# Ledger of designs, part 196: peptides against a protein of PDB entry 4PN1

Target 1, 261 residues: chain A of PDB entry 4PN1
Amino acid sequence: KIEMNFLNKPIVPDTTKVISNFLTHYLITEPVEHVEIEAKLGTLIDLETQNRFEFPVMNETILNPEFNLRTRFESDMTASEHKYLNEFLNQAFRDSQKPGRLPFAYKHTKQVDLFYETEDNSRDKIRVSKNQSDNQVLACVKKRRVADLFLYCPNDAFDIRISISDELPVSMPSGNQQPSLTRLKDRVGYVHQEIKIDLTKTTQNDPVYDTTERHELEVEFGNIADLRDRAQKAKDGMEAPLFRRVQLFMDNVRILRREHS

## One batch from the design tools (peptide; made by RFdiffusion4, then SolubleMPNN)

Design b1_p27_5_s3 (from b1_p27_5, 17 letters changed)
Fold by OpenDDE base, seed 2:
Structure b1_p27_5_s3 (fold): chain B 261 residues (1-261), chain A 27 residues (1-27)
Amino acid sequence: as target 1 above (261 residues)
Amino acid sequence: SLEFFRKALEEIKKEKEELEELKKKLE
């Protein structure tokens, strides 16, 4: 007879625990009301070398946010990498339609994001998202980045940024106000077990990246209410449901960050 | 806010201290 360990009980990886606690903080302890939780694939860039940062670690690791590591996160990839991931996800979609599997859902959307300055001159801008086909308003929000958690992944093609954001619904800007920035988004979305995977081609005049087009992949928790419920249970001493959900999320992220052309 | 991380670090420090105390008892 073989047992899992000397306690014969499942062991939760530290990565899962840390991320779970991070989420619990912003779901329950200091709750963000209109929370968005997503992981973006990208690269931790060393500000000194302008190359991918090299940490003295040999596997996936969560970076301690208390240390200024003099890095920036570039949530971008090459067109070829993006195409490869798209093809990979298309195949995963097809495979999931087979008997005995849970199927992916698929959606392709094209939208335009219009950013407006706020009257109080806050750093947060109002984003109006419209469907490109019929110009219908999809959303009008003020998005605030609340917190980031960075994972350095030396063995994979991409590093990961997990972000907590507050997407506050707001009223439409006045008709006389001009947008400060316009962004075109071509997004293909895959949903599996309420985890959203989005491949996005973004076209904009970006003063920071100096690129007309960016290629992004993001993984998002599609059911925040369920996640909040799980986090509350974890706070009350029952951690397993939250750990399982975070593990699922991270496994999907791990699959994606390993795939490249 | 980094309050979460500060708290987590404090907990890690406490655990390390407890471990060191246990080691002393076993010596």
Scores: peptide ipSAE 0.027, ipTM 0.428, DockQ to the pose 0.231
Fold by OpenDDE base, seed 5:
Structure b1_p27_5_s3 (fold): chain B 261 residues (1-261), chain A 27 residues (1-27)
Amino acid sequence: as target 1 above (261 residues)
Amino acid sequence: SLEFFRKALEEIKKEKEELEELKKKLE
């Protein structure tokens, strides 16, 4: 018989603890009402070199936000990388349909996002999402970025930004308002154990600049209510359920950030 | 606010200190 360790108990990685605490803060302590929690794959860029940031660590590291590292995060990737990830996820999807596995769900969505300025000159824009096929309104929200947590991943193709956002449902803009920005989104979504993995191609037409295309991969907690419940339990001294969920989330992120063409 | 990190960081620090103490006892 084999035991996990000399205590025969699960060990929680530091990363899990830090992230769990981060999430608990915005789920319970200072709760965001319409919270979205997602991790985006991208690159931490050194503002001085304009290259990928280099930090004296050898593995996945959460950057301490108390320190100004003079970095920016770019959530874009190459079309080739994006394609590779898509193929990878397609294979994972197929494999998960086999007996004895928990299956992925799959959804392909094409939508148009219209951004409107707010009357109060808030930096936050109203986003109206419409289905490209029938122009049906899917959502109208005001998204506010609440907090970010950055993971430097020197051994992987991508670094990670975990973001807490508040997606407040709002009324549709007045009919006389014109969108300040329009984006086309082609999103392929995979869901496994209520963790959402989205590959998104975003096309933006700028009147001044040429059409730009972005390729993004995001991993999102698909069941916020459950996560909030787990976070509450953690505050009450039962941390295991939260740790398990965060571990699952991070393992999925870790799998994805290692993949590249 | 960075309050959300305090608990986790303190726990990590504590665990590290405990480990060092244990190591010292074994020497």
Scores: peptide ipSAE 0.039, ipTM 0.418, DockQ to the pose 0.472; fails the geometry check
Fold by OpenDDE base, seed 4:
Structure b1_p27_5_s3 (fold): chain B 261 residues (1-261), chain A 27 residues (1-27)
Amino acid sequence: as target 1 above (261 residues)
Amino acid sequence: SLEFFRKALEEIKKEKEELEELKKKLE
């Protein structure tokens, strides 16, 4: 007989605890009403060197947000990497359809995002999302980035940004308003155990932007209500359900982070 | 520690709110 450890009890990694605490804060303590929680693959760029950030650690590390590391996060990858991930996920999808597995759900969406300035000219713009094919309005939101948590991943191709956002539903802009920016999104979405994985190719119509096309991969908690419930339980002293969900989320992120062409 | 991290997050939130308020005042 083998036991897990000398206590024969599960041990929760610090990473899981930290992330769980991060989520609990914005789910329960200071709750974001229309919360979106996602992890994006990308690169931490050192503003001084303009290269990938280099930190003296040997493994996945949550960066302490208290420290100004003079970095920026680029949520982008090469077309080749993006294609590889797409193929990888397609295979994972196929494999999951086999007996004995929990299946992926799959959705392909082509979307146009129209950004509008707010009356107060705040940084938070109104985003109207429409289906490209029929112009059906999918969403009209004012998205606010609430918090970020960065994971430096020296052993992998990508670093991770976990973001808490508030997607406040708002009224449609007036008909006389013109969008300040338009983005086309070609999104392939995979859902497994209520974790959403999206591969998105974004094309911007504004030539002023440095990058006209972006390739992104994001992992999102697909069931916020469940997550909030788990977070509440954690606040009440039962942390295990939250830890398990966070671990699942992060394991998916880790898998994807390791895959590239 | 988790407590420290919590405090840090609270501070970040506060700072963001303050910045937003400042932006509104400047506009």
Scores: peptide ipSAE 0.021, ipTM 0.374, DockQ to the pose 0.019
Fold by OpenDDE base, seed 1:
Structure b1_p27_5_s3 (fold): chain B 261 residues (1-261), chain A 27 residues (1-27)
Amino acid sequence: as target 1 above (261 residues)
Amino acid sequence: SLEFFRKALEEIKKEKEELEELKKKLE
């Protein structure tokens, strides 16, 4: 007879616990009302060397936010890497349609984002997203970044940033107001078990990145109400449902960061 | 965004319903 361990019970990795606690804080303890939780693939850049950060660890490591490591996060990849991930996800989509599997959902969207200044001249801009095909409004929001958690992944092509944002729905700006910034997005979205995976090509003039086109991959929790319920149960002493959901999310992220050309 | 995601899911649902209707017409 074979057992899982000497207790013959499941064990929860520290990574799962740390991320679960991070999420619980912004879901329950100091709750963000219109919370968005996503992970982006990218690279931790050492500000001194301008190369990928090198840390003396040999596996996936959550960086302590209390320490300033003098890094920046670049949420971008090459066109070749982006294409490979697209092909990989397309195959995963096809395989999931087979009997006995839970199927992916798929959506391809071309949109334009229009950014408007607020009346009070606040730092947060209003973003209006429109579908390019029929010019219908998809969203109108003010988005604020609340917190970040960084994962250094020395064995993979990408590092990870998990972000908590507040995405507040707001009324459309005045028809007489002109946008201060415009971006074009070509996005393919995959949804599996309420986890959303987006591949996005963004066209924008950015003085910081000095690129006309960006290639991004993001993974997002698609059911925040369920996640908040799980987090509340965790605060009440029943942690297993939250741990399972976070484990599912992170396993999807781990699969994606390992796949590159 | 969450709002984008919700709208995307609604569109997928609509497309699925339309596909099922088309299948019925072909039977």
Scores: peptide ipSAE 0.000, ipTM 0.206, DockQ to the pose 0.012

Design b1_p27_5_s4 (from b1_p27_5, 19 letters changed)
Fold by OpenDDE base, seed 1:
Structure b1_p27_5_s4 (fold): chain B 261 residues (1-261), chain A 27 residues (1-27)
Amino acid sequence: as target 1 above (261 residues)
Amino acid sequence: SLDFFKKAREEIKKEREELEKLKKELE
């Protein structure tokens, strides 16, 4: 007979515990009302060298936010990487439709985001999202970044930023107000077990540069109510449901950032 | 593949360097 370990019980990785505690803080302890929780693939850049940051570790490592490492995070990739990930996810989608599997859901959206200044000149802008095809309003929100958690991944193509945001629904700007910024977004979305994976091409006009295009991949918790419930149970002493959900989320992120094919 | 992404990262680095050069030329 073979056992998992000397206790013959599942063990929770430390990474899962740290992330779970981070999420619990902003879900339960100091709750964000309209919380969005997402992970973006990108690169931690050393501000001094402008190259990828080099840290003396050999595997996935959560960076301590209490330390200023003089880094910035660039949530971008090449067009070829983005295309490859799209093809990979398309194949995963097809495979998931087979008997015995849980299927992906798929959605393709083309939208325009209009950013408006607030009357009080606050740093946070109002974002109005419209469908490109019929100009119908999809959303009007004020988004505030609350916290970030960075994962340095020396063995993979990408580092990870997990972000907590507050996305507050707000009223539409006045009809006479002009947007300060306009972005075009081409988004392909995949959903599996309520985890949302988005590939986004963003086009923006810059006053100095010609039209620039950004390629992003993000992974988001699709069921915040369930996650908040799990976090509350964790605070009450039952941690297993939260750990399982965070483990699922992180495994999906890990698949995408390493992509061995 | 992992090798593919490594090459792609080199490309993005070159692209960013070119953008910085262009920015300096326009300033």
Scores: peptide ipSAE 0.018, ipTM 0.357, DockQ to the pose 0.011; fails the geometry check
Fold by OpenDDE base, seed 5:
Structure b1_p27_5_s4 (fold): chain B 261 residues (1-261), chain A 27 residues (1-27)
Amino acid sequence: as target 1 above (261 residues)
Amino acid sequence: SLDFFKKAREEIKKEREELEKLKKELE
C-alpha cells in the first residue's frame, strides 16, 4: 500500500492557497455582485526593455501586488500560437468524448462588441454585445476591473493574469449615442467541468489606425455560484472544496500555458 | 484571416458526428 505522505493526507500547494484567498476576498469579504473570474495567457513585459520580464525565480510565482515591478501584461499571442492551442484543444475535446471521460462542450460565437462612453465620464465603458449573424443583442454590461493577480511562469510559454471583474448589467445606451469603439470577436469555447476555455480572435478597425488583430486565450470559472459557495465554506473553516476547485482551474491553466507552436 | 476557427468548427462537427455513429454501433 502506498500513502501520499507521512500524514497520508492531501497537501495543498501554496499557489492554490494564495489564489483561493484572493478569490475569497472578492467573493465573500468584499463581494463583487456580478463577478467574472478569468485567467488570461500572456506576457509580463518589462517596461524598460519592452521584452518579457525576467524575474529572479525559477518556477510559477504569484507576484506580490504590493510591489511596483515596472511591468505590464500583454494578453496577446501570435496567430501561430493561437492556432496551436486551438488544435490542442480540439484534440482534447475529441479525447474527452471517449467512454470513461467527462466530455467537453463546445460553442462557437461570433459577436460584435460596441463600446460606449458613460454619461458620468467614468473610466468604465458600456459594452453592448451583438451576434454578428442577426445583430441580436446578447448582452449590455458595464465591466469594471476590480483586481488582478499576476503569475510569472518562467518555464512556460505564457504568463498568467487572473482578473476579477464586475460585469454589471445596464440598460442600453440611448439611440443617439455612437460607439467609441467597435470590436469583432470570433470565439471558440471549450467547457470542461464548468471551466470555460475560450480562444478569441478580436479584430478592431480604427479609422485612424490600421486594423489590428488580437489572439487571446482565457480560462474562466463557469460556475460562480458554486465557487462562491465554496469560498463561503472556506471562510467558515472548510477550505478543501475551494482548494480543489482552484486546483482544478489552475491545472487547466498550467496545461494551456505550456503549449506553444 | 486565420480561418482556423472555421476549420476547427468543421472538424469538430465532423468528428462529433462520427463519434456518435461509432457509439451507436458499439452499443
Scores: peptide ipSAE 0.000, ipTM 0.210, DockQ to the pose 0.012; fails the geometry check
Fold by OpenDDE base, seed 3:
Structure b1_p27_5_s4 (fold): chain B 261 residues (1-261), chain A 27 residues (1-27)
Amino acid sequence: as target 1 above (261 residues)
Amino acid sequence: SLDFFKKAREEIKKEREELEKLKKELE
C-alpha cells in the first residue's frame, strides 16, 4: 500500500495558501462589496530597461508587494499569441463536450465601453458598456482597483497579475456629457466549473495617437458568492474548500500561461 | 493592503521560530 506522505494527507502548496489568504482579506476581513477577482496574463517589465524583469528565482513566485521592484505590468500579448490561445481554447471546448467531461460554456460578445469623467474629477471614471449591435446598455459602473498580487513565472511565456477590483453600479451619466474615451471590445468567453476565461481584443481610437489594439487574456472567478462562502469557512478553520477552489483557478491559469512556453 | 502582508509574514516568522525551538528540543 502506498501512502501520499508520512501523514497520509494532502499538502497544500504555499502559492495556494498565500493567494487564499490574499483573497480572504478582501472577501471577508476588509470586504469589497462588488468584488471582481481576476488574473491577467502579461509581462512584468523593468522600468529601467523596458524589458521583462529578471528575478533571481527558478519557478513561479509571488512577489512581495512591500518591495519597490521598479516594475510595471503589461497586460498584453501579440496577435499571434492571442489567436493561438483562441484556437487552443476552442479545442478544449470541443473536447469538454465529450461524454464523461464537464462541458464548457461559450459566449462571443462585441461591446463598446464609454468612459465618462466624474463631476468631482475623481480618478475613477464611469464606464458605460453597450452592445455594439443594438446599443443596449449592458452595465454602468465605476471600477476601482483595490489590490494587486504579481506572480513572476520564469519558466512560462507570461507573468500573472491577480487583481481585486470594486465594480460599483452607478447611475448613467447625464445626457449632455460626452465620453472622454471610447473602446471597442471583441470578447470570446469560456466558462468551465464557474471559472471564466476571456480573450479580449480591444481597439481604442485616440485623436492624437493612431488606433491602438490590445490583446488580453483574463481568468476570473465566476461565482463570487461561493468563493466568499469558502473564504468565510476558511476563517472559521475549515480551509480545504477555499484551497481547492484557488488551486482549480491557478491550475487553469498555469495551463494558459504555459501554452507558448 | 501592505499591512496585511506584513502581518502575515510576521506570523510565518513566528511559526518558523517556534518550529526551530521544537526541533532543538527533540534533538
Scores: peptide ipSAE 0.093, ipTM 0.514, DockQ to the pose 0.329; fails the geometry check
Fold by OpenDDE base, seed 2:
Structure b1_p27_5_s4 (fold): chain B 261 residues (1-261), chain A 27 residues (1-27)
Amino acid sequence: as target 1 above (261 residues)
Amino acid sequence: SLDFFKKAREEIKKEREELEKLKKELE
């Protein structure tokens, strides 16, 4: 008879524990009311070299946020990489429709985001999202970045940023107010087991960025209420449900970042 | 908030100290 280990019990990876604790903090301990939790594929850039940062590690590593590593995160990829991921996800979608599998859901959305300055001169802008086809308002929110957790992935094509954001619903800006920024988004969305995977092409005129077009891939928890419930259970001593959900999320992220490796 | 990670580090530090103490007791 072969056992898993000398306790014959499943072992939770440290990565799962750390991320779970990070999420629990912003779900339960200091709860963000309108929380969005997403992972973006990108590159940790060394501010000194302007190249991908090289940490003295050989595998997926959560970076300690208490240290200033003099890095920035670029949540962009090449058009070719983006296209490849799209094709990969399309195939995954097709395969998931087979008997015995849980199917993907698919949605293609084109929207325009209008950003407005707030009256209180806050750095946070109001974002009004509209459907490009009929100009219907999809959302009006003030998004605040609450926290980031970075994963350095030396063996993969991409590093990961897990972000906690507060998307506060707000009233529409006054009719006389002009947007400070306009962003066009072409989004292809895949949903599997309430995990959202979005490929987004963004076009914007930004005085800060030289490129008007960006290609992003993000993975998001699609059921925050369930995740919050799992986090609460974890605080109460039952960690397994939260660990399982985080493991699922991270496995999806790992699959995506490895495809170019 | 960095406070979360500070607390986590403190807990890890305490655990390490306890382990070191245990190692000394076994020597």
Scores: peptide ipSAE 0.016, ipTM 0.306, DockQ to the pose 0.257; fails the geometry check

Design b1_p27_6_s1 (from b1_p27_6, 13 letters changed)
Fold by OpenDDE base, seed 3:
Structure b1_p27_6_s1 (fold): chain B 261 residues (1-261), chain A 27 residues (1-27)
Amino acid sequence: as target 1 above (261 residues)
Amino acid sequence: SELRGENLGLPKSFYEEIDKMIEKLKK
């Protein structure tokens, strides 16, 4: 007979614990009311070299936020990489439709995001999202970035930023206000086991570059209520449900960050 | 900006294949 280890019990990876604790803080300890939790694929850039940051580690590593590493995160990829990931996900979608598998859900959306300055001239902008085809208002929110957790992934094509955001529903801006920024979004979304995977092409006007395009891939927890419940259980001493969900999330992220054109 | 939205799109390869598959599944 073969056993898993000398205790013959499952063990939780340290990365899972660290991320779980991070999430628990903003779900339970200092709860964000309208929380969005997502991971974006991108690149940690060294501010001094403007190249990918070189951290002295040999595998996936969560960076300690207490240390200023003089980095920025670029949540972008090439069109070719984006296309490759789309094809990869399409194949995954097809395979998931086979008997014995849990199927992906799929949605293609096009929307326009209009950003408005607040009356108090705060740094936070109001975002009005509209359907691109009929201009129907989909949402009006004030989004605040609460916290970030960065994963340096030296063996993979991308680094990871896990972000906690607060999306507060707010009233529509006055009719006299003009948007300060407009973003067009073309999004292909895949959902598997309540984990959302979105490929997004964003186009916006830039005062310096005229028009800029960004290609992003994000992975999001699709059931925040369930996640919050799991986090609460973890605080109460039952950590397994939370660990399982975080592990699932991270495994999906790990699959995607290894893919490149 | 609104008019630009009409021209925004991913390459056909991004969604055409899967859209066709979904349509097939609905039949």
Scores: peptide ipSAE 0.024, ipTM 0.436, DockQ to the pose 0.014; fails the geometry check
Fold by OpenDDE base, seed 2:
Structure b1_p27_6_s1 (fold): chain B 261 residues (1-261), chain A 27 residues (1-27)
Amino acid sequence: as target 1 above (261 residues)
Amino acid sequence: SELRGENLGLPKSFYEEIDKMIEKLKK
């Protein structure tokens, strides 16, 4: 007979615990009302070298926010990488349709995002999202970045930024107000077990940014209510449900960040 | 090294929770 360990009980990876605690803070302890939780694939760039960050670790590592490592995160990839991931996810989608599997859902959306300045001159802008085909308003929100957690992944193609955001629904800007920025988004979305995986091509004409097109892959918790419930249970002493959900999320992220042509 | 918590939008309470978690794990 084989046992898992000398206690013959499951053990939770430290990464799972740290991330779970991070999420619990913004779900329960200091709750963000309209919370969005996503992981983006990208690259931690060393500000000194302008190359990918190098840290004396050999595997996936959550960077300690107490230390300024003089990095920036670029949530972008090449068109070829993005295409490869799309093909990879398409295959995963097909495979998941087979008997005995839980199927992916798929959605393709094209939208335009219009950004407006707020009257209070706050740093946060109002984003109006419209369907590109019929110009129907999809959403009007004020998105505030609350917190970030960075994972350095030296063995993988991408590093990870986990972000907590507050996406507050707000009223439409006045008709006389002009957008300060416009973005076109072409998004292919995959959903598996309420984990959302989005491939997004963003076109932007911004004099501040050199890039007119950005390619992003993000993984998002699709059921925040469930996640909040799990986090509450964790606060109440039952951590297993939260750990399981975080593990699922991170496993999906790990699969994606390892995949490259 | 410089503290980065404020740049990440992390409150002090978050660090306290992490510390508490670590202490719990050591027992």
Scores: peptide ipSAE 0.019, ipTM 0.367, DockQ to the pose 0.187
Fold by OpenDDE base, seed 4:
Structure b1_p27_6_s1 (fold): chain B 261 residues (1-261), chain A 27 residues (1-27)
Amino acid sequence: as target 1 above (261 residues)
Amino acid sequence: SELRGENLGLPKSFYEEIDKMIEKLKK
């Protein structure tokens, strides 16, 4: 007979607790109405060295947001890494279609994002997303970055940024307004147990700078209502459902950040 | 920071110490 520990009770990792508390704040305590919660794979860059950040830790570590570590987060990867992850996820998709598994859902979208300045000259831009094939408007939102939580992952290919955003639906810009920025997005989306995994290739044209292509991988909570419900239960004293959901989310992130070409 | 104490579940005393350290580093 084997027991979990000397109490024979489940124990919650600190990472799960910290992230759960972080999410609970923006779901319940100071609720973001149209919240988006995602983790992006990338690299913490030391502004002094312009190399990957170095910290005297040997494993996954949530960085304290109270410290200015003089870092930037680059939510990008090489085309080769992106391709590798795509192939990896394709295989995971195929494997999940087998009997006895929960299947992935798959979606490939190509869209154009048009960014417009707001009338009040706020820092938040209006984003109009359109389908590239038929020019159908998919969304019109004002996205505000609310908070970030960074995970330094010295043993893995990527570091992680968990972001809370508010995607406020807004009216379409007036016809006389011109977009300040146009971005093409080629997105491959995978959904498993309501966790969304998106591989996105973004092409951006800048009149001053050369055309830039970015390769991103993001993991998102696909069921915010459920997550909010779990967070509320946690505030009411039942934390287990929230912890389980956060653990699932982070396990998916952990799998992905270890993969590289 | 917007992520103080109650946001992360850390005690106030923790952030007080951090604040002291930060102020020290600014000198």
Scores: peptide ipSAE 0.006, ipTM 0.304, DockQ to the pose 0.096; fails the geometry check
Fold by OpenDDE base, seed 1:
Structure b1_p27_6_s1 (fold): chain B 261 residues (1-261), chain A 27 residues (1-27)
Amino acid sequence: as target 1 above (261 residues)
Amino acid sequence: SELRGENLGLPKSFYEEIDKMIEKLKK
């Protein structure tokens, strides 16, 4: 007979615990009402060198948010990297359709996002999303970034930002109001076990912004209600369901950030 | 301290033990 370890019980990695606690706070302790939880692939940039940040660690690590490391996170990748990941996910989609597997769902969306200033001139903008083909309104929200957690991944092509956001549904801006920014989004979405993976190509034409085109990959929890239930159970002393869900989420993220052309 | 970053809205409890360790290293 073989045992897992000297306790013969599963052990939970610290990364899983830290992220689980992070999520629990914004799901249960100080709950965000319209919460979005996503991880984006990108690069931690050293503000001094403008190169990828370097820290004396040899593996995936969560950065302490209390320390000013003089970094910024760039949620972007090259077109070639983005294409490679798209092809990789397409293959994963096809493989998941085989007998004995849990299938991916797939959706391709082309939309335009219109950003409007708020009446109080707050930093938060109203985003109106419309379908490019028929100009139908898909959503109207005011998105507020609540918290970020950064993972430095020296062995992988990308670093990770996990973000908590509040996406508050709001009324449409007045008809006479002009958007301050317009973005075109070409999004390919994959869903597996209620975890959503989106590849997004964003195009913007605004002299205020340096980047005309951006390529992003994000991984999102697709079932917030279930996640909130798991977080509540964790607060009540049963942590295993939450840990398992976070582990699944992070394993998907880890697969993606390791892939490169 | 110049080493302290902007608060990202995280509870101190997430990293308080690490902070304590860092403070010990500064002595």
Scores: peptide ipSAE 0.006, ipTM 0.317, DockQ to the pose 0.272

